# Ledger of designs, part 280: peptides against a protein of PDB entry 6TME

Target 1, 324 residues: chain A of PDB entry 6TME
Amino acid sequence: NRLKRAYIALQAWKKAFYSDPFNTAANWVGPDVCSYKGVFCAPALDDPSVLVVAGIDLNHADIAGYLPPELGLLTDVALFHVNSNRFCGVIPKSLSKLTLMYEFDVSNNRFVGPFPTVALSWPSLKFLDIRYNDFEGKLPPEIFDKDLDAIFLNNNRFESTIPETIGKSTASVVTFAHNKFSGCIPKTIGQMKNLNEIVFIGNNLSGCLPNEIGSLNNVTVFDASSNGFVGSLPSTLSGLANVEQMDFSYNKFTGFVTDNICKLPKLSNFTFSYNFFNGEAQSCVPGSSQEKQFDDTSNCLQNRPNQKSAKECLPVVSRPVDCS
Target 2, 324 residues: chain A of PDB entry 6TME as posed
Amino acid sequence: NRLKRAYIALQAWKKAFYSDPFNTAANWVGPDVCSYKGVFCAPALDDPSVLVVAGIDLNHADIFGYLPPELGLLTDVALFHVNSNRFCGVIPKSLSKLTLMYEFDVSNNRFVGPFPTVALSWPSLKFLDIRYNDFEGKLPPEIFDKDLDAIFLNNNRFESTIPETIGKSTASVVTFAHNKFSGCIPKTIGQMKNLNEIVFIGNNLSGCLPNEIGSLNNVTVFDASSNGFVGSLPSTLSGLANVEQMDFSYNKFTGFVTDNICKLPKLSNFTFSYNFFNGEAQSCVPGSSQEKQFDDTSNCLQNRPNQKSAKECLPVVSRPVDCS

## One batch from the design tools (peptide; made by RFdiffusion4, then SolubleMPNN)

Design b2_p26_7_s3 (from b2_p26_7, 14 letters changed)
Fold by OpenDDE base, seed 3:
Structure b2_p26_7_s3 (fold): chain B 324 residues (1-324), chain A 26 residues (1-26)
Amino acid sequence: as target 1 above (324 residues)
Amino acid sequence: SFASGFALNEIKATAEPLAARRAAEE
């Protein structure tokens, strides 16, 4: 019996709670699991006459505990949302049995260990949110082989390079922000056919930006701030016809910020502060447009306020990195 | 700056998630 298995799983989970400050699981008593707070039942796909546990929503419950292996008995769960809790430990491998998993949100918790590879085993997964945890190690290349709509990885401890397979991703939103990623952005990034928003904020990424970024015609948000990027901005950025928010601040960029970038038709905010740019077009000057907001603070620009000293600029500007 | 789409932290489970999926697949 599917509901009996669900009962076993949910009772094991309740036992794994160390703290339930809002008494969310107070009514988790008895075999009627469909009445449990945060548990949602629906007719099974293979037999509409059978009721199964199809979803879990414990968002913002502030529950402390862990995910026990018995959760693998919830084989009919398609939606698993447990964000903003204090769950710790690792994601159980037994969740591989949840073959209907569609949306998986464990964000804002205390999970540790490597990337939860069990997520790669779910054939129908469309939404993955593991942000604001303590996941570490390498990002498996296979994540981008998944037909995901969104991939939220920010605020973790992921290391190493971004996989070349990123170009295979069909996701519209991808966040890498606030991790420990290093190396260059893969040239394959230009192959992300559905990409709207991508964020690299606050990593250890370096090297030159790939020219292929300019192929991202549907991108509305591109944020590469707070990294170690060098060289000039690619001229191909003029191809970002739909970009609205662009941030390259807090890097080591050099060269000239061109009209072709600052005059992008949908551009509303362009921040390139805290770099080593030695020139900018008039269209890039803050206050030059009523429709666009620019920030050129702390560069090596002449006749602009709040710039770096000559002493700080000269060593970098005199030795520009050639990205050609 | 953060992407506007990043605020998608309030996804709520529905009472009929499987029914909705079935309808989408058909």
Scores: peptide ipSAE 0.022, ipTM 0.602, DockQ to the pose 0.122
Fold by OpenDDE base, seed 4:
Structure b2_p26_7_s3 (fold): chain B 324 residues (1-324), chain A 26 residues (1-26)
Amino acid sequence: as target 1 above (324 residues)
Amino acid sequence: SFASGFALNEIKATAEPLAARRAAEE
């Protein structure tokens, strides 16, 4: 009996709660699991006459505890949302049995350990949110082989390089922000055909931006701020026909910010502050447009306020990095 | 299906524009 298995799983989970400040699991009593708060039942896909647990939603419950292995008994669950809790430990490998998993959100918790590779075993997974945890180590390249719509990885402890397989991703939204990623952005990034938003904020990325970024014609948000990027902005950025928000601040970029970038048709905000740019087109000057906002603060620009000193600029500007 | 419909709705709710969350995440 599928509901009996679900009962075992849910009771094991309740037992794994250290704190339930909102008494979310107070009604988790008895065999009628479909009446449990945060538990949603539906007809089974293989037999519509059978009722199964299809979804879990414990978002914002502030529950402290861990995920016990018995959760693997919830084999019919397609939706698993437990964000904004205080769950700790690792994601159980037993969740590999949840072959119908479609959306997995464990964000804003206290999970630790390596990337939960069990997520890679789910053939139908479309949404993965593991942000705001303490996951660590390398990002498996296979994550981008998955047919995901969204990948949220930000605010963790991931390190090493971004896999070249990123170009295979069909995701519209990907966040890498506030991790410890290093190395260059892979040139394969230009192959992300469905990409709308990508965020690299606050990592240890370096090198030149790949020219292939300009191939991301569907991107609306591109944020590479707070890294160690060098060289000039690629001229191919003129290809970002739909970009609205662009941020390259807090890097080590040099060179000239061109009209081709600042006149992008959908550009609303372009921040390139805290770099070593030594020139900008008139179209890039803050206040030059009513429709666009620019920030050129703390560069090496002449006749602009709040710029770096000549002493600070000269060593960097005089030795530009050749990205060719 | 019920599951897919529910999932899509939840995805839409969760997948807020990154631009709106930038200030909070920085």
Scores: peptide ipSAE 0.020, ipTM 0.603, DockQ to the pose 0.065
Fold by OpenDDE base, seed 1:
Structure b2_p26_7_s3 (fold): chain B 324 residues (1-324), chain A 26 residues (1-26)
Amino acid sequence: as target 1 above (324 residues)
Amino acid sequence: SFASGFALNEIKATAEPLAARRAAEE
């Protein structure tokens, strides 16, 4: 039966533990898997009279080990939360059998290898958190074809470009931060109709920011800091009616920071420090507003404190990148 | 989807604003 299969899976997993500091699996004994710590049972969708393992929650258990292929026997699992452990290895392909997967959180572990493409096989997946691991390689374009609410990819080893398919995403939150992504932000970004928060921090992204960013009417957080972006800020950023947090710091931007950006109605924090901006509107000056916080540090601004030297500014400012 | 019926809670613990989470994690 289903619980017997679950028993086999869970016992295999227990054997795959190298360390269980909190003795989380101490009670993982016997056939009554529904009593196991971190194991949650529910009536099966196809037969309410049958009890199945529907969820795993081992968050913050500090367990060292790996995910054995026998976990594929947990075919009724919809929630798999194992963040903040020390699991290593790869995500088993056998998890493709978990067709009810709804929330998958393996964040803050020691997983390696390419993007776990098994996640793409789950038709009902809504939440994917693989951040704070050692996943590497290219991000599959198909990830953005999924009807996900959240995509957490930050703090991994992903490289290459961000797929153009990003515009197809229905996610409200997407994190790319602290990877090795390169190239430009796709122009299709403006098509992310449900986007609230997007973070590009600490990658190797470059080029001009696409004008289409201004179409992100629902975005509240936009952070593109610590990259290699060039050119002027798009004038279309004035369209970010709901942006609260905006960060373009630590790039190679040039040009003038306009009133239309700094006077955005919901803007709370706007950081554009450590660039090569050569002018800013009065509304962008730090201290100009009690409701808005600005940071213009380390640019090429005249009559402002803590700016770059003329020697550093001149070579860049005199050769502005044309993004038109 | 039917899978949502298995949700342990309706509140996504990881759905906190990124700005706040980043500040806490850094």
Scores: peptide ipSAE 0.019, ipTM 0.595, DockQ to the pose 0.058; fails the geometry check
Fold by OpenDDE base, seed 2:
Structure b2_p26_7_s3 (fold): chain B 324 residues (1-324), chain A 26 residues (1-26)
Amino acid sequence: as target 1 above (324 residues)
Amino acid sequence: SFASGFALNEIKATAEPLAARRAAEE
């Protein structure tokens, strides 16, 4: 019964393929779905004597097509990996029936439409990768209520602000990069106790960095480059005891880059180039350390090479944003 | 900058038996 439903689903999917350049679905013939390339069977969780389709792996198959609603018949699937294909359209709502979904990877495709809210319906979801698509609109706040280990959202068309619920996330890695997010980073960010890596690169984020960033004790990578952030770097950044990679480049930061930041114990790379900083501690100077790499290019620093002109600096430096 | 988390989808590229994968991640 379950394998029969899977057969219906997989044949519907094969029919939805426009192109299969590697002939991945060439052997998708007959009722023995467990022999299909990219289809993985396992004993059912509720009955070990029953074999079910537990996983799909079509990564890097370059398949063009769409996801038909019949995929909702794959009710035993816990792993759905279809990255690096040319699937288009929307994620079908019928996938809500896949209540065992654990890892969902549809990255590097041509999916469109709003955030696939069906992902929010999966109670056991731990891994969500929807990066490198054309998803648009607002990010639903509920995404951060999920007990996810990883949230990959980068390289899409998401807009609006980052939800304040971000602080509820238990994810170790979150990527927002290369979207159209705007507004401030929520102060609740400091509550992300399991966070190791967070990337904001290339958005339209603005305002002052919240002091609460300094509470991210486990963060190893913090990249906020290529945004519109203003003000001084929070002094609380001295609390980032485990940060290794930090990038604030291509913003509108002002003020002084302090010793407390540049002497962070595990810091290996700190890029603060292309801002309007008007001073830096000696420990922040590129070449001052063998263990740490710094880039202070294109700021308003005195007696440093490759800085902005006085004409460029004066209008900004003379009117610093007070984040207090 | 490099984020090691970007490679997670490649690490988890296989559809191994659910029980085995969950045990490895826990």
Scores: peptide ipSAE 0.019, ipTM 0.580, DockQ to the pose 0.113

Design b2_p26_7_s4 (from b2_p26_7, 10 letters changed)
Fold by OpenDDE base, seed 5:
Structure b2_p26_7_s4 (fold): chain B 324 residues (1-324), chain A 26 residues (1-26)
Amino acid sequence: as target 1 above (324 residues)
Amino acid sequence: SFPSGFALNEILETYEPLLERREKEL
């Protein structure tokens, strides 16, 4: 009996709660699991006459506890949303049995350990949100081989380089922000054909930006701020026909910010502050457009307010990194 | 039955503004 297995799983989970401040699991009593708060049933895909647990929604329940192995008995679950809780420990390997997993949101919890590789075992996964946890170590390259629509990794402890497989991703939204990623952005990034939003904020990324970024025709948001990027902005950025929000602030960029970047047709906000740019086109000057907002603060620009001193600029500007 | 709010597009529409707000606050 599929509901009996679900009952065992849910009762094991209730037992794994250390705190339930909103009494979310107060009605988790008896065999009628479909009446449980946050538990959603639907007809089974293989037999419409059989009711199964198809979804969990415990978002914002502030529950403290862990995920017990018995959750692997929820084999019919396609939606698992438990964000904004205080769940700790690791994601159980037993969740590999949840072969219908479509949306997995464990964001804003206290999960630890390496990347939950069990997520790679789900053949139908489309949405992955593991942000605002304490996941650490390397990002497995295989994550980008999956047909995901969204990948939220921000605010964790991930380290190492971004996998070259990123170019294989079909995701429209990818966030790397506020981790410890290092190395260069892979040149394969330009192959992300469905990409709309990508965020690299607050990592330890370095090197030159790859020219292939300019191939991201569908990108509306590109944020690479608060990293260690060097060299000039690629001239190919003129190809970002749909970019609306672009941020390169708090890096070590040098060179000239060109007219063809600042005149991008959909550009509404372009922040390139806190770098070592030594020139900008007139179209890049804050206040030059009524429709576009620019920030050129704390660069090496002449005749602009709030710039770095010559003492700060000269050592960097005189030795530009060649990205050719 | 599932609430309509579980559709990926609806989730994205909810998460995108939240992400933007969080990133701006950080």
Scores: peptide ipSAE 0.024, ipTM 0.644, DockQ to the pose 0.073; fails the geometry check
Fold by OpenDDE base, seed 3:
Structure b2_p26_7_s4 (fold): chain B 324 residues (1-324), chain A 26 residues (1-26)
Amino acid sequence: as target 1 above (324 residues)
Amino acid sequence: SFPSGFALNEILETYEPLLERREKEL
């Protein structure tokens, strides 16, 4: 029966634990897997009279170990949460058998290897959290073809360019922060119809910001700080009618920060410090508004405190990048 | 759907369980 398969899987997993500091799996004994700590049972979707393992929650258990192939026997699991552990190795390909996977959270672990492509095999996946691991290599373009609500990729070792397929994503939240992504933000970004929050912090992204960012009418958080972006801010950013938090700090931006950006109706915080901006509108000046917070530190602004020296500014400001 | 309007630090650093919320949606 299905619970017998689950028993085999869970016992194999217990054997794969190197350390269980909180004795989370201490009660993982006997055939009654539904009584196991962190194991949740529910009626099967195809037969309500049959009880199956539908969810795993081992969050914050500090368990050291790996995910054995036998986890592929948990074919009824829809929710898999094992964040804040010390699991290592790779995500088993045998998890492709978990066709009901809806939410997959392996964040804050020690997983390595390429992007876990098994996640692409789950037709009903809505939530993917693989942040705070050591995943590496290219991001598969197919990740954005999936109907995901959220995609958390931050704090890994992903490299190469962001796929152009990003525009196909239906996710409301996407994080790329603290990886090794390079190249430009794809122009297709403006096609992300459900996007509310996107974070690019701390990568090697470069080039001009695409004008299509201004099409993201539902975005409330846009953070592109700590990259290598160049040129002027797109005038189309005036289209971000719902943006509340915006950060362009620690880049190589030049030009003038306009009223149309600083007067955005929902803007609460706008940080554009540590760039090479040579002018700003009065509405962008820190302290100009009680409702909005601005930071213009370490630019090339005249008559403002804490700016870069002429020696630092001149080589960059004199050779502005044309983004047209 | 996943809620919007999170603080940046919550998005990047929070590891709250979503199991209960998702169970209600399923």
Scores: peptide ipSAE 0.016, ipTM 0.530, DockQ to the pose 0.163
Fold by OpenDDE base, seed 4:
Structure b2_p26_7_s4 (fold): chain B 324 residues (1-324), chain A 26 residues (1-26)
Amino acid sequence: as target 1 above (324 residues)
Amino acid sequence: SFPSGFALNEILETYEPLLERREKEL
């Protein structure tokens, strides 16, 4: 009996709660699991006459505890939303049995360990949110082979390089922000055909930006701020026909910020502050447009306010990195 | 499929103050 298995799983989970401030699981009593708060039942896909647990929503419950292996008995769950809790430990490998998993949100918890590779086992997964946890280690390349729509990885402890497989991703949004990623952005990034928003904020990324970024025709948000990028901005950025928000601040960029970038047709905000740019086109000057907002603060620009000193600029500007 | 264009502001809204502080420190 599927509901009996669900009962076992949910009771095991209740026992795994250390704190339930809002008494969310107070009604988790008896065999009628479909009446449990945060538990949603639906007709089974294989037999519409059978009622199964199809969804969990414990968002914002502030529950402290862990995910017990018995959760693998919830084999009909397609929606698993438990964000903004205090769950700790690892994601159980037993969740591989949840083959219908479609949306998995464990964001804003206290999960630890490596990337939850069990997420790779879910063939129908479209939404993966593991942000604001303590996941660590390498990002498995296989994550980008999946047909995901959204991948939220930000605010974790991931390290190493971004996999070259990123170009295979079908995701519209990917966040890498506030991790420990290093190395270059893969040139394969230009192959992300569905990409709308990508965020690299606050990593240890370095090297030159790949020219292939200019192939991201659908990107509306591109944020590479707070990294160690060097060299000039790729001239191919003129190809970002739909970019609205672009941020390259807090890097080590040099060279000239061109008209072709600042005149992008959909550009609303372009921040390139806290770099070593030694020139900018008139179209890049803050206040030059009513429709666009620019920030050129703390560069090596002549005749602009709030720039770096010559002493700070000269050592960097005189040794431009060749990205060719 | 999920709609495209999740809007970064909506995604990060709850944690924006923390993110801004971190960015300024880098």
Scores: peptide ipSAE 0.016, ipTM 0.524, DockQ to the pose 0.211
Fold by OpenDDE base, seed 1:
Order: sequence, then structure tokens, then C-alpha cells
Structure b2_p26_7_s4 (fold): chain B 324 residues (1-324), chain A 26 residues (1-26)
Amino acid sequence: as target 1 above (324 residues)
Amino acid sequence: SFPSGFALNEILETYEPLLERREKEL
């Protein structure tokens, strides 16, 4: 009996609650699990006459506790949303039994440990949100082999390099922000055929930006701010026909910011402040356009306000990094 | 699910106020 298994799982989970400030699980009593707050039932895909637990929504419940292994008994769950709680520990490997998993949101919790590799076992997964946790270690390259629509990894403790498999990703949105990623952005990034939004904010990324970024024709948001990138901006960035928001601030970029970048047709905001750029086209000057917003603050630009001193600029500008 | 129509920066900031509140309570 599927509902009996669900009952066992949900009762085990209730016992795993340390605190339930809103008494969310107060009605989690008895065998009628479909009446439980935050539990949603639907006809089974394999038998429409059978009612199963298809979804969990405990978002914003502020529940403290952990995920017990008995949750693996919820084999019909396709939607698992438990964001904005205080769940701790690791994601149970027993969740591999949830083969219908479609949306998995455990964001804004207290989860720790390595990347939850159980997410890789779900063949139908489309949405993965694990942001705002304490996940650590390397990102498994296999994550980008999955046919995901969105991948939220930001605000964790992930480290090492971004896998080269990123180019295989079908995701429209990928967030790496506020981790400990290092190394270069893989050249394979240009192969992300469905990419609309990507953010690298606040990592330890370095090296030159790959020219292949210019192949991201559908990208609307590209943010690489607060890293250690060097060299000039790739001339191929002129290929970003749909980019609206672009941020390269707080890096170590040098060279000239060109018209071809600043005149991108959909560009609304372009921030390249806090770098070592030594020149910019007139089209890049803040206030030059009514439709576009630019920020050139704290560079090595001549005849511009709020720039770095010659003492700060000279050591860097005189030793440009060749990205060719 | 992914909220349609929101910029990435707005998405990234969604939980920041919540996290700050939790940190203050701890």
C-alpha cells in the first residue's frame, strides 16, 4: 500500500522535527496522509485509480530537524519543496527511490556535506535548488549531463573548478554565486544552447574570460563580478545579442572597453567598475545613453572621475596579461 | 519552481533577508 508507506515516512519525518514553530505538522495524525498540511496527493501515473503522495510543500515553515532515511518510502513524490526551513544534516541517499522527482527545492536550510549526489539519480529532474546551504567540496561534473532547466548552487561552500561538462547543460539558469569556485571558466561554456542567465559572483575564479562566451546568443544576464579575472574583455562579447545585464566589476581586467560591447542592442546595464581598464569607448561612458546604464568607477581611465591612482594602476596596466 | 519574469539578481536576493533574520535569532 503506497499510502501506508507514505504514512511511515511522514511519521518518521515528524519525529525528526526538533522545532515546528507554526505547528505545521500538528494535523499529521492518522493514516489519511492526503489531509496532512503540506502533503499533496494525486492519482498515480501507473494507475489512475490509486491515490499517492505526489508532492510535498513545506516552504517557509521554519521547521528545525533533519531528513530521515524513511523519506525514501515516498516513491511517488515528484515535487519536493522544503525551502526556508532549518533542516540540517545530509540529504538521505534513500531518496534515490523517488524516481519521479521533477522539482527538488531544499534551498535556505542548514544542509551540510558534499553535493547531494542522489540528485544525479533522478532521471526526470528538471529543477534543482540547493542554494543557501552549507554544501561543500567539488561539484560533480555529471550535474551538467542532466536535462535540467534550472540549477541553483549559490551561497554554499563549493570549491574546486567548474566542470568542463557545463557546456552540456540544457539549463536556462545556472548560479554559482557566493561559493569558493576557482580556476578558469571552461571554454565549453559557449555550448550552453539554452542559457539565459548565468552568475559567477563572489568566487575565486581567475584567468582570462573564454572567447566562447560570445556564442551565448540567448543570454540575458551575465554576471562575473567579484572574482580574480584578468586580461581584456573578449572581443567576441559583441555576439551577445540579447544580453541585458552584464557585470564584470571587482576583477583585475585590463585593456580597452570597446564600442562593440557597449553598443550591444539589448544591453541595459553594464558594470565594469573596480578593475584596471585603461580606456573606454565614448559609448561606454556613464551618461552617454539614456537607455543604458554604465559604471566605470575605480578603473585606470583617463579624464574620468573616481579612478584609481597612478600608483595603483601603473604596476598592473604596464604588465597586461595576454589572453591570446 | 523557477520564478518567471524575475531577474537573476532578484532571485539571488530572495532569501538574504530571511537568512539575516535567522542569524540574528541564533
Scores: peptide ipSAE 0.016, ipTM 0.555, DockQ to the pose 0.424

